# Designs tried in a protein design run: peptides against a protein of PDB entry 4ASU. Part 185

Target 1, 270 residues: chain A of PDB entry 4ASU
Amino acid sequence: ATLKDITRRLKSIKNIQKITKSMKMVAAAKYARAERELKPARVYGVGSLALYEKADIKTPEDKKKHLIIGVSSDRGLCGAIHSSVAKQMKSEAANLAAAGKEVKIIGVGDKIRSILHRTHSDQFLVTFKEVGRRPPTFGDASVIALELLNSGYEFDEGSIIFNRFRSVISYKTEEKPIFSLDTISSAESMSIYDDIDADVLRNYQEYSLANIIYYSLKESTTSEQSARMTAMDNASKNASEMIDKLTLTFNRTRQAVITKELIEIISGAA
Target 2, 83 residues: chain B of PDB entry 4ASU
Amino acid sequence: FTFASPTQVFFNSANVRQVDVPTQTGAFGILAAHVPTLQVLRPGLVVVHAEDGTTSKYFVSSGSVTVNADSSVQLLAEEAVTL

## One batch from the design tools (peptide; made by RFdiffusion4, then SolubleMPNN)

Design b2_p20_3_s4 (from b2_p20_3, 10 letters changed)
Fold by OpenDDE base, seed 4:
Structure b2_p20_3_s4 (fold): chain B 270 residues (1-270), chain C 83 residues (1-83), chain A 20 residues (1-20)
Amino acid sequence: as target 1 above (270 residues)
Amino acid sequence: as target 2 above (83 residues)
Amino acid sequence: ELEELLKAHEEGRELLRELE
């Protein structure tokens, strides 16, 4: 390689390193905020899921329609955040199909669609874009919930798949259940909840869906920002190593050029 | 007893004497060993009666309340503020 | 975008290995 080539490469990598360092800092700031906001969101979301855990709602096997909601974002450069969710979605879809279920998919964040569009395009109901630019709000979750409920797809049960935040260095892809109004109203385990008005139950389920979506978004966001921070840190370190190696190569090449020039001078060659 | 909004936690698995919540059908008092039920909140006053006799008041918007068979209660308000 | 840059970086890494 010529000195010019090496210099150009060095400049390029140094610029990349600056960008990755900057992105790390941005991700760190977003992570800190997300983590703070996750604390109440988790209590809120887990509280919403408590009914399903305690009631142990079962969906009859003759019910065939299953909805999978994958939660991630539009933003890349965050390690395995999106692929982890997509992997579990694929696994779940395959298992459900093998069980004779009809599977439809909703993607929260464009990356889900990006990963699954070739193999699962016909199963997608909708993809929600513009996710990840700003911290998710309960309003955002409500919009998603409303659109889902108004989609016309009458699922029996569903799964929301998202990355649950564990620590700055760890997340886990998890699945939580979603039930249709019909499923929850007909579940035998719900019999202990006597005298529940149909309108009340409908409203309750609307809140429940929004609550769970909100919770999943907050978990996902925190996990994503943490993962991005790590990814950008790794990228910065890798860039640093490459800079060192290229610098060494530059120095060696420079010396070789000088040596060649000296030899030409000594030899009388121009 | 758990009482939270999306952005704030007021009670997390706490023991309380009584919780009064506003529902569309009127005021709903939750005592120990209350029968399991699901309700939706209307805008109004939530009053939490602690075991020590103190009371805390909150204004809530929409939301839900769940009373489970194990006596656990989840009060989840879309918006809530301390009064 | 940065993804293209990072891709180029990886390509560069591979190239560097070949030069060693």
Scores: peptide ipSAE 0.016, ipTM 0.850, DockQ to the pose 0.008
Fold by OpenDDE base, seed 1:
Structure b2_p20_3_s4 (fold): chain B 270 residues (1-270), chain C 83 residues (1-83), chain A 20 residues (1-20)
Amino acid sequence: as target 1 above (270 residues)
Amino acid sequence: as target 2 above (83 residues)
Amino acid sequence: ELEELLKAHEEGRELLRELE
């Protein structure tokens, strides 16, 4: 490579490093906000899941319709956030299919569809786009819940898959159950609850679904921002290392050129 | 007893004497060892009676309340404000 | 020619410093 080529590469990498540093700072700010907002959301979401944990709702084996909801976003440059969710969705879908279940998929965020389109396009019911630009609200979750309930797909049970936030450097892809109204109403474990009006139960389930979706979105957002911050930091460090390597190469090449020219001058003068 | 909205936590696994909630079927009081039930909230007043005799009042919008067999209670409101 | 090479060498060093 010529000195000019090396210089051009150096300039390019330096510019990339500036961009990645800026993106890191933006991600850090968004992460800080997301983490603060996750605290109450987690209490709220875990509270909503308490019934299902305590009642131990089971779906009869003869019921075959299963819904998988994958939660991520539309935005890239966040490491393995999207691929992790997609991987678990694929695994779950395969396991359910092997068990003779009918599987349908909902993607929250366009990245899930992008990853699974080739292999699972026929199983997708709907993909919700425009996720990740703004912090998710309960209203957003409610819209998703309503669309699901009004989709006409009568699932018996389902799984919501999302990245749970652990720390600034760690997340874990997890699964939580969702149940249909029919499954809840027919569950033997629900017999201990006082006479519940059918309309009340329906409304309760609608809130429950919205609550769980909201919780998953908040966990996902926090995980994503932390992962993006880490990814941009790594990119910046890699750029720095490349700059150092290219600088050394430049210096060596320059010295070689000078030496060659000096030899030519000496040989010609002689 | 857990009482929260999506954006704020008021009680987290706390022990309380009584909670009065507004439901679609009417307002009722949740006492110790209340029978398990599920209800949907209507806009109205929530009153929390602490064991020390103090009372706290809240206005809630829509949401749900769950009373479990183990006496745990989850009050989840879409919106809630302290009065 | 040697003077020009030396000048180019110095300019190259300055450029690298600016890139750092």
Scores: peptide ipSAE 0.011, ipTM 0.819, DockQ to the pose 0.005
Fold by OpenDDE base, seed 3:
Structure b2_p20_3_s4 (fold): chain B 270 residues (1-270), chain C 83 residues (1-83), chain A 20 residues (1-20)
Amino acid sequence: as target 1 above (270 residues)
Amino acid sequence: as target 2 above (83 residues)
Amino acid sequence: ELEELLKAHEEGRELLRELE
C-alpha cells in the first residue's frame, strides 16, 4: 500500500471512530432513560401477565390459528438484537407449522420484516414501523394493540417474542403468551372468576394486550440501547487498534520510501 | 397487592387490608379472600387500606383489576396519581 | 450514510488483514 492509501484509510477509520464514539454516548443516554423507565413498566407488565400464569389457560388442539408478534425496532447497529428475535420467531413458526398450526406474523419494528421477508413474507400480517426513534409510550402500545385487534385476523392463541433486559451486558430473548378473547372466554380455568360479563372481559383483554405490548417494548428498548452501546464501544476499540496498526505501517512505509529514494539518488537512477 | 401504572409503581406485592376500586359496574372493596374476579376501572378514587391502619388515596383513569384465587391482586391503571 | 461508513469500516479491516 502507498502512503497515500494508508493515509486515506487512517482518515476514514478516525472518522468512523468519531461516529461510533458519538453513537455510544447517545446510546448510553438512551439506555439510562430506558432502564429507569423499565422498572415500573416491568412491574406493570408482569402484573398484567399474572392472570395467564395463574389461570393456566389452555388452547384446544382443534384451534389452529397462531399469531407470532416479534418485538424489535427500526434501528440497526445493536449487535444480535434483531437476529435473536427473528431466530426465535423462525423456530416457533417452524414448530407450530410442524404441529399443523396456521401461523401469522406481526413485526414490531422494520428490522423483523427485513430479516424474514424472503422466507416468511406470506405469513406477515403487518409490520409496525417508526419504532425506536423515541422511547415507547403506553399510547404507542395501545395503537399497536388496537390495530392488531382490528386486523381481522382471528387467532386463537399467540406468542409475543422480545428481548428481556438482564443487565448492561446481557439480554435474553423470551416468549410470552397472548390469547384471543374467545380462547379466554371458553377456558375452563376461567370458571373460577365470577361475575364477568362479556363486555368486561373484552375490555379487560384489550388492556391486557396493550399492557404486554408496552412491557415488551420497554424490555426491547432497554436491551437494544444497551446492546448498541456495547457494539459502538467495541467498534471504537477496534478502530483504535486499526489506527495503531496503520500508523505503524505508515511509519515503516515512509521509511522505506525514503530509503528507496536515497538509493535511487545514490545509484543515479533518479 | 400490586398497584401500578405504566410509569409508576405504588404497591408491589404488598400486603394490604382492603382496596376500594372504582369499576364500570360500580365501586367495590377487595378484602382478604375475595372471590376471584376481573373488572375494568372507571375514572375515580382508589383507596388502599394498609395493614398498619394507614389509608392512601389515588385517582385513577382507565385500567383493570384482577383478583386471583390465591388472593393476589393486580390493579393496573393507565394513569394514576396520589392524592 | 451509516451503512456506507460500516462498509468502509469493513473494507478497512480487510486492508489491515492484507497488511499483516
Scores: peptide ipSAE 0.016, ipTM 0.833, DockQ to the pose 0.009
Fold by OpenDDE base, seed 5:
Structure b2_p20_3_s4 (fold): chain B 270 residues (1-270), chain C 83 residues (1-83), chain A 20 residues (1-20)
Amino acid sequence: as target 1 above (270 residues)
Amino acid sequence: as target 2 above (83 residues)
Amino acid sequence: ELEELLKAHEEGRELLRELE
């Protein structure tokens, strides 16, 4: 490579490093906000899940329709955030299929569709786009919940799969249950609850679904921003190392050129 | 007793004497060992009676309230403000 | 801006792979 080529490469990598550093800072800011907002969201979401945990809702075996909701985003450059969710979705789908269940998939964020499109296209009901540009709101979750409820797909039970935030350096892909209104209404374990009006239960379930989706979005966002921050930091470090290597190469090449020129001058072959 | 909105936590697994909630079927008080029930909130006043005798008032928009068999209560409001 | 950044990042990755 000529000195000019090396210089060009150096310039390019330096520019990349600037970009990755900038992205790191943006991710850091978003992470800080997401973490703060996750605290109440977790209490809220976990509170919504309490009924299902305490009541131990069971789905009859003859009910075979299962919905998988994968939660991620549209944005890349965040390590294994999307692939982790997709992997668990695939595993769950395969297990359910092996058990004779019908599986349908909803993707929250384009990346889920991008990963699963070739292998699971026929199982997708809908993909929600424009996820991850701004912090998720309860309104966003409500829109998703409403779309699901209006989709016409009559699932019996389902799973929402998302990355739960553990720490700035750790997340875990987890699954939480979702149930149809019919499943909740017919569950024997619900008998301990007073005679609940059907309309009340319907509304309750709508809130529950929105709550769980909101919770999952907040967990996912926090995990994603943290992972992106780490990924961009790693990219910046890698770029730095490459810059150092190329700089050394540049210096060596420069010296070689000078030496060659000197030899030519001395030998009269100039 | 847990009382939260998506953006704020007011009570987290707290012990309270009584919680008055506005529901679509009417306002009711949740006492200790209340029978399990599910309700949907209507816009209105939530009053929390603490064990020490103090009362706190909140305005809520919509949401849900769950009373479980173990006497745990989850009051989840879409929007809530302290009064 | 983000799309441009992503494009630049992809280009950068390719360059890094060529250098590796």
Scores: peptide ipSAE 0.015, ipTM 0.840, DockQ to the pose 0.011; fails the geometry check

Design b2_p20_4_s1 (from b2_p20_4, 10 letters changed)
Fold by OpenDDE base, seed 2:
Structure b2_p20_4_s1 (fold): chain B 270 residues (1-270), chain C 83 residues (1-83), chain A 20 residues (1-20)
Amino acid sequence: as target 1 above (270 residues)
Amino acid sequence: as target 2 above (83 residues)
Amino acid sequence: DEALERFNELVAKLAAEKQA
């Protein structure tokens, strides 16, 4: 490689390193906020799931309609955040299909669609875009919940799949159950709950769905920002290593050029 | 007893004597060993009576309340503020 | 070099995001 070529590469990598460092800082700021907001959201979300865990709601085997909600975002450069969710969605869809279930998919975030559209296009009900630019709000979750309930797809049960935040260096893809109003109302285990009005139960289910979606969004956002921060840090480190290597190559090449020029001068070669 | 909004936790697995909640069907008090029930909140006052006799008041907008067979209670408000 | 490949992939992704 010529000195010119090496210089061009060095300049390019240095520019990329500046970008990755900047992105790391942005991700770090978003992560710090997300983690702070996740603390109450987790208590809130886990509280919403308590009924389903305690009541042990079961879907009859003859019920075949299953909804999968994958939660991620529109934004890339965050490691395996999107692929992990998509992988689990695929696995769940395959397992359900093998069990003779009808499967429909909702994607929260455009990245889910981008990964699964080719292979699962017929199963998609809707994809929610514009996820990840701003921290998710309860209002956002409510909109998603409403769209789901108004989709016309009368699912019996469902699964919401998202990345749960563990630490700045760790997340885990998890699945939580979603139940239709009909499934909840007909569940034998719900008989212990005294004289629940149908309208009350409907409203309760709407809140529950919004709550769970909100929780999943907060977990996903925190995981994503943390993963992006790590990815950008790794990229910056890799860029630094490449800069060092190329700088060494540049210095060696420069010395070789100088030596060649000196030899040409001494030898009288044009 | 757990009482939280999406953005704030007021009680997390706490022991309380009584919680008064405003529901769409009317306000009711949740005591120890209350029968399992599901309710939805209407805008109004939540009053938490602690075991030490202290009383805390909150205003809530909407949400849900769950009383489980194990006597656990989840009060989940969309918005809540301390009074 | 795995590091180079990862870096190139990142560069490609960054370029794609800028174009989108």
Scores: peptide ipSAE 0.033, ipTM 0.888, DockQ to the pose 0.011
Fold by OpenDDE base, seed 3:
Structure b2_p20_4_s1 (fold): chain B 270 residues (1-270), chain C 83 residues (1-83), chain A 20 residues (1-20)
Amino acid sequence: as target 1 above (270 residues)
Amino acid sequence: as target 2 above (83 residues)
Amino acid sequence: DEALERFNELVAKLAAEKQA
């Protein structure tokens, strides 16, 4: 490589490093906000899931319709955030299919679709785009919940798959259950609850679904921003290492050029 | 007793004396060892009576309330403000 | 003479770079 080529490459990598550093800072700011907003969201979401845990809602084995909701975003450069969710979705879908279940998929965020479209296109009900630019709101979750309920797919049970935030350096892909109104209404464990009006139960379920989706979005967002921050930090470090290597190469090449000129002078070819 | 909105937590696994909630079927008070039930909140006032005798009043726009067999209560409002 | 001067300059440059 010529000195010019090395210089060009150095300039390019330095520019990339600047970009990755900037992106790291942006991700850090978004992470800080997301973490703050996750605290109440977690209480809210876990509170909503408490019923299902305490009532031990089970779906009869003869019921075959299963819904998988994968929660991610539209934005890349966040490590394994999207692939982790997609991997678990694939695994769950395969397991359910092997069990003779019908599986439909909802993707929250375009990246889920991007990963699964080729293999699971026929199973997708809907993909929600424009996820990840702004922090998710309860309104966003409500829209997703409403669209799900209005999709016409009468699922019996489902799974929402998302990345749960653990720390700035750790997330875990998790699954939480979602149940249809019919499944909840028919569950024997629900008999301990006083006679609940059907309309009340329907509305309750709508809130529950929105609550769980909202919670998952907040967990996902926090995990994503943290992962992006880490990814950008790693990219910046990698760029730095490459700059160092190229600088050494540049120096060696320059020395070689000087040496060549010296040899030419000595040989009298000049 | 847990009382939260998506953006704010008012009570987290707290012990309270009584919670008055506005429901679509009417207002009811949740006392200790209340029977398990599920209700949907209508817009209205939530009144929390703490064990220390303090009373807090909140406006809620909508939401749900769950009373479980273990006496745990989850009051989840879409929007809530202290009054 | 010019070649010698250039030679010396290059040697000096090379020496300076190896010390860095």
Scores: peptide ipSAE 0.211, ipTM 0.832, DockQ to the pose 0.004
Fold by OpenDDE base, seed 5:
Structure b2_p20_4_s1 (fold): chain B 270 residues (1-270), chain C 83 residues (1-83), chain A 20 residues (1-20)
Amino acid sequence: as target 1 above (270 residues)
Amino acid sequence: as target 2 above (83 residues)
Amino acid sequence: DEALERFNELVAKLAAEKQA
């Protein structure tokens, strides 16, 4: 490699390092906010899921329609955030298919579609784009919930798959159940609940769905920003190492060129 | 007893004496060992009676309330403010 | 070499995101 080539590469890597450092700082700011907002969201979301756990709602085996909701975002450069969700979605879809279930998929965030489009395009009902630029709001979750309920797909049971935040260095892809109104209303375990008006139950279910989606979005966002911070930090460190290596190479090459020129001058070789 | 909005937690697995909630079907008082039920909130006042006799009032916009068989209660409001 | 590969992948991803 010529001195010019090395110099060009050094300049390029240094510029990229500046970008990755900047992105790390931006991700850090977003992470700090996301973590603060996750605290109440987790209590809220876990509270909404409590019914399903306590009522032990079971879907009859003869019911075949299953909905998978994958939650991520539109933005890349966040490590394995998207691939982790997609991997679990694929696994779940395969398991359900093997069990004779019909599977449909909803993607929250464009990255899910990008990963699964080739293999699962026919199973997608809808993909929600423009996720991740701004922190998710309950309004956003409500829109998604409404769209899902109005999709016309009469699922019996569903799964929402998202990354749960553990710490700044750790997340875990998790699955939570979603049940249709019909499944809830027909569940034997619900008999202990006083006669619930059908309209009330419908409205309750709408809130429940919005609640869990909101919760999943908040967990996902926090996990994503944390992962992006880590990814950008690693990238910056890798860039630094390459800069050091190339700088050494540059110095050695420069010395060699100078030595050669001196020899040519001394030898009279033009 | 858990009472939260998407952005704020008021009670988290707390023991309370009574919670009065505004539901679409009417005003509802939740006491200890209340029968399991599901309700939807209407805009109105929530009154929480603590075991120590303290009463707290909140305004809620909408949401849901769940009373489970184990006497746990989840009051989840879309928006809520302390009064 | 592994660090270089990882960096090149990042560069490629960054370039793709700028074009999007």
Scores: peptide ipSAE 0.026, ipTM 0.886, DockQ to the pose 0.011
Fold by OpenDDE base, seed 4:
Structure b2_p20_4_s1 (fold): chain B 270 residues (1-270), chain C 83 residues (1-83), chain A 20 residues (1-20)
Amino acid sequence: as target 1 above (270 residues)
Amino acid sequence: as target 2 above (83 residues)
Amino acid sequence: DEALERFNELVAKLAAEKQA
């Protein structure tokens, strides 16, 4: 490589490093906000899931329709955030299919579609785009919930798959159940609850779905921002190492060029 | 007793004497050992009676309330503000 | 003379780079 080539490469990498550092800072800021907003969201979401845990709602085995909701975003450069969700979705879909279930998939965030569309196109119902540019709101979750309920797919049970935030350096892909109104209403475990009006139960379920989606979005967002921060930090470090290596190469190459010119002068004077 | 909105937690697994909630079918009070039930909130006032005798009032826009067999209560409002 | 001057300049430059 010529000195010019090395210089050009150095300049390019330095620019990349600047970009990755900037992105790291942006991700850090978004993470801090997301983490703060996750605290109440978690209480809210866990509260919504409490019924399902306490009632131990089970779907009868004869019910075959299963919905998988994968939650991520549209935005890349966040490590394994999307692939982890997709991997678990694939695994779950395969397991359910092996059990004789019909599986349909909903992707929250375009990245899920990008990963799974080719292999699971026939199973995709809908993909929600424009996720991840702004912090998710309850309104966003409500829109998603409504669209799901209006999709025309009458699932019996579902799984929402998302990355649960653990720490700045750790997330875990988790699955939470979602149930159809029919499944909840027919569950034997619900007998302990007083006679619930069908309309009330329907509305309750709508809120529950929105609540769970909101919770999943908040967990996912926090996980994503933390992962992006880490990814950008790693990219910046890698760039730094490459800059150091190229700088050494540059220095050596420059010395070689000087040496070559010296030899030419000596040879020409002879 | 847990009372939260998506953005704020008012009570987290707290012990309270009574919670008055506005539901679509009317307001009712949740006391200790209330029978399990699921309800949907209508816009209105939530009144929390603490064990120490203090009373707090909240406006809720909508949401759900769950009373479980173990006497745990989850009041989840879409929007809630302290009054 | 010009070649010698250039030679000396390059030697000096090389020396400076090796010390750095």
Scores: peptide ipSAE 0.207, ipTM 0.831, DockQ to the pose 0.004

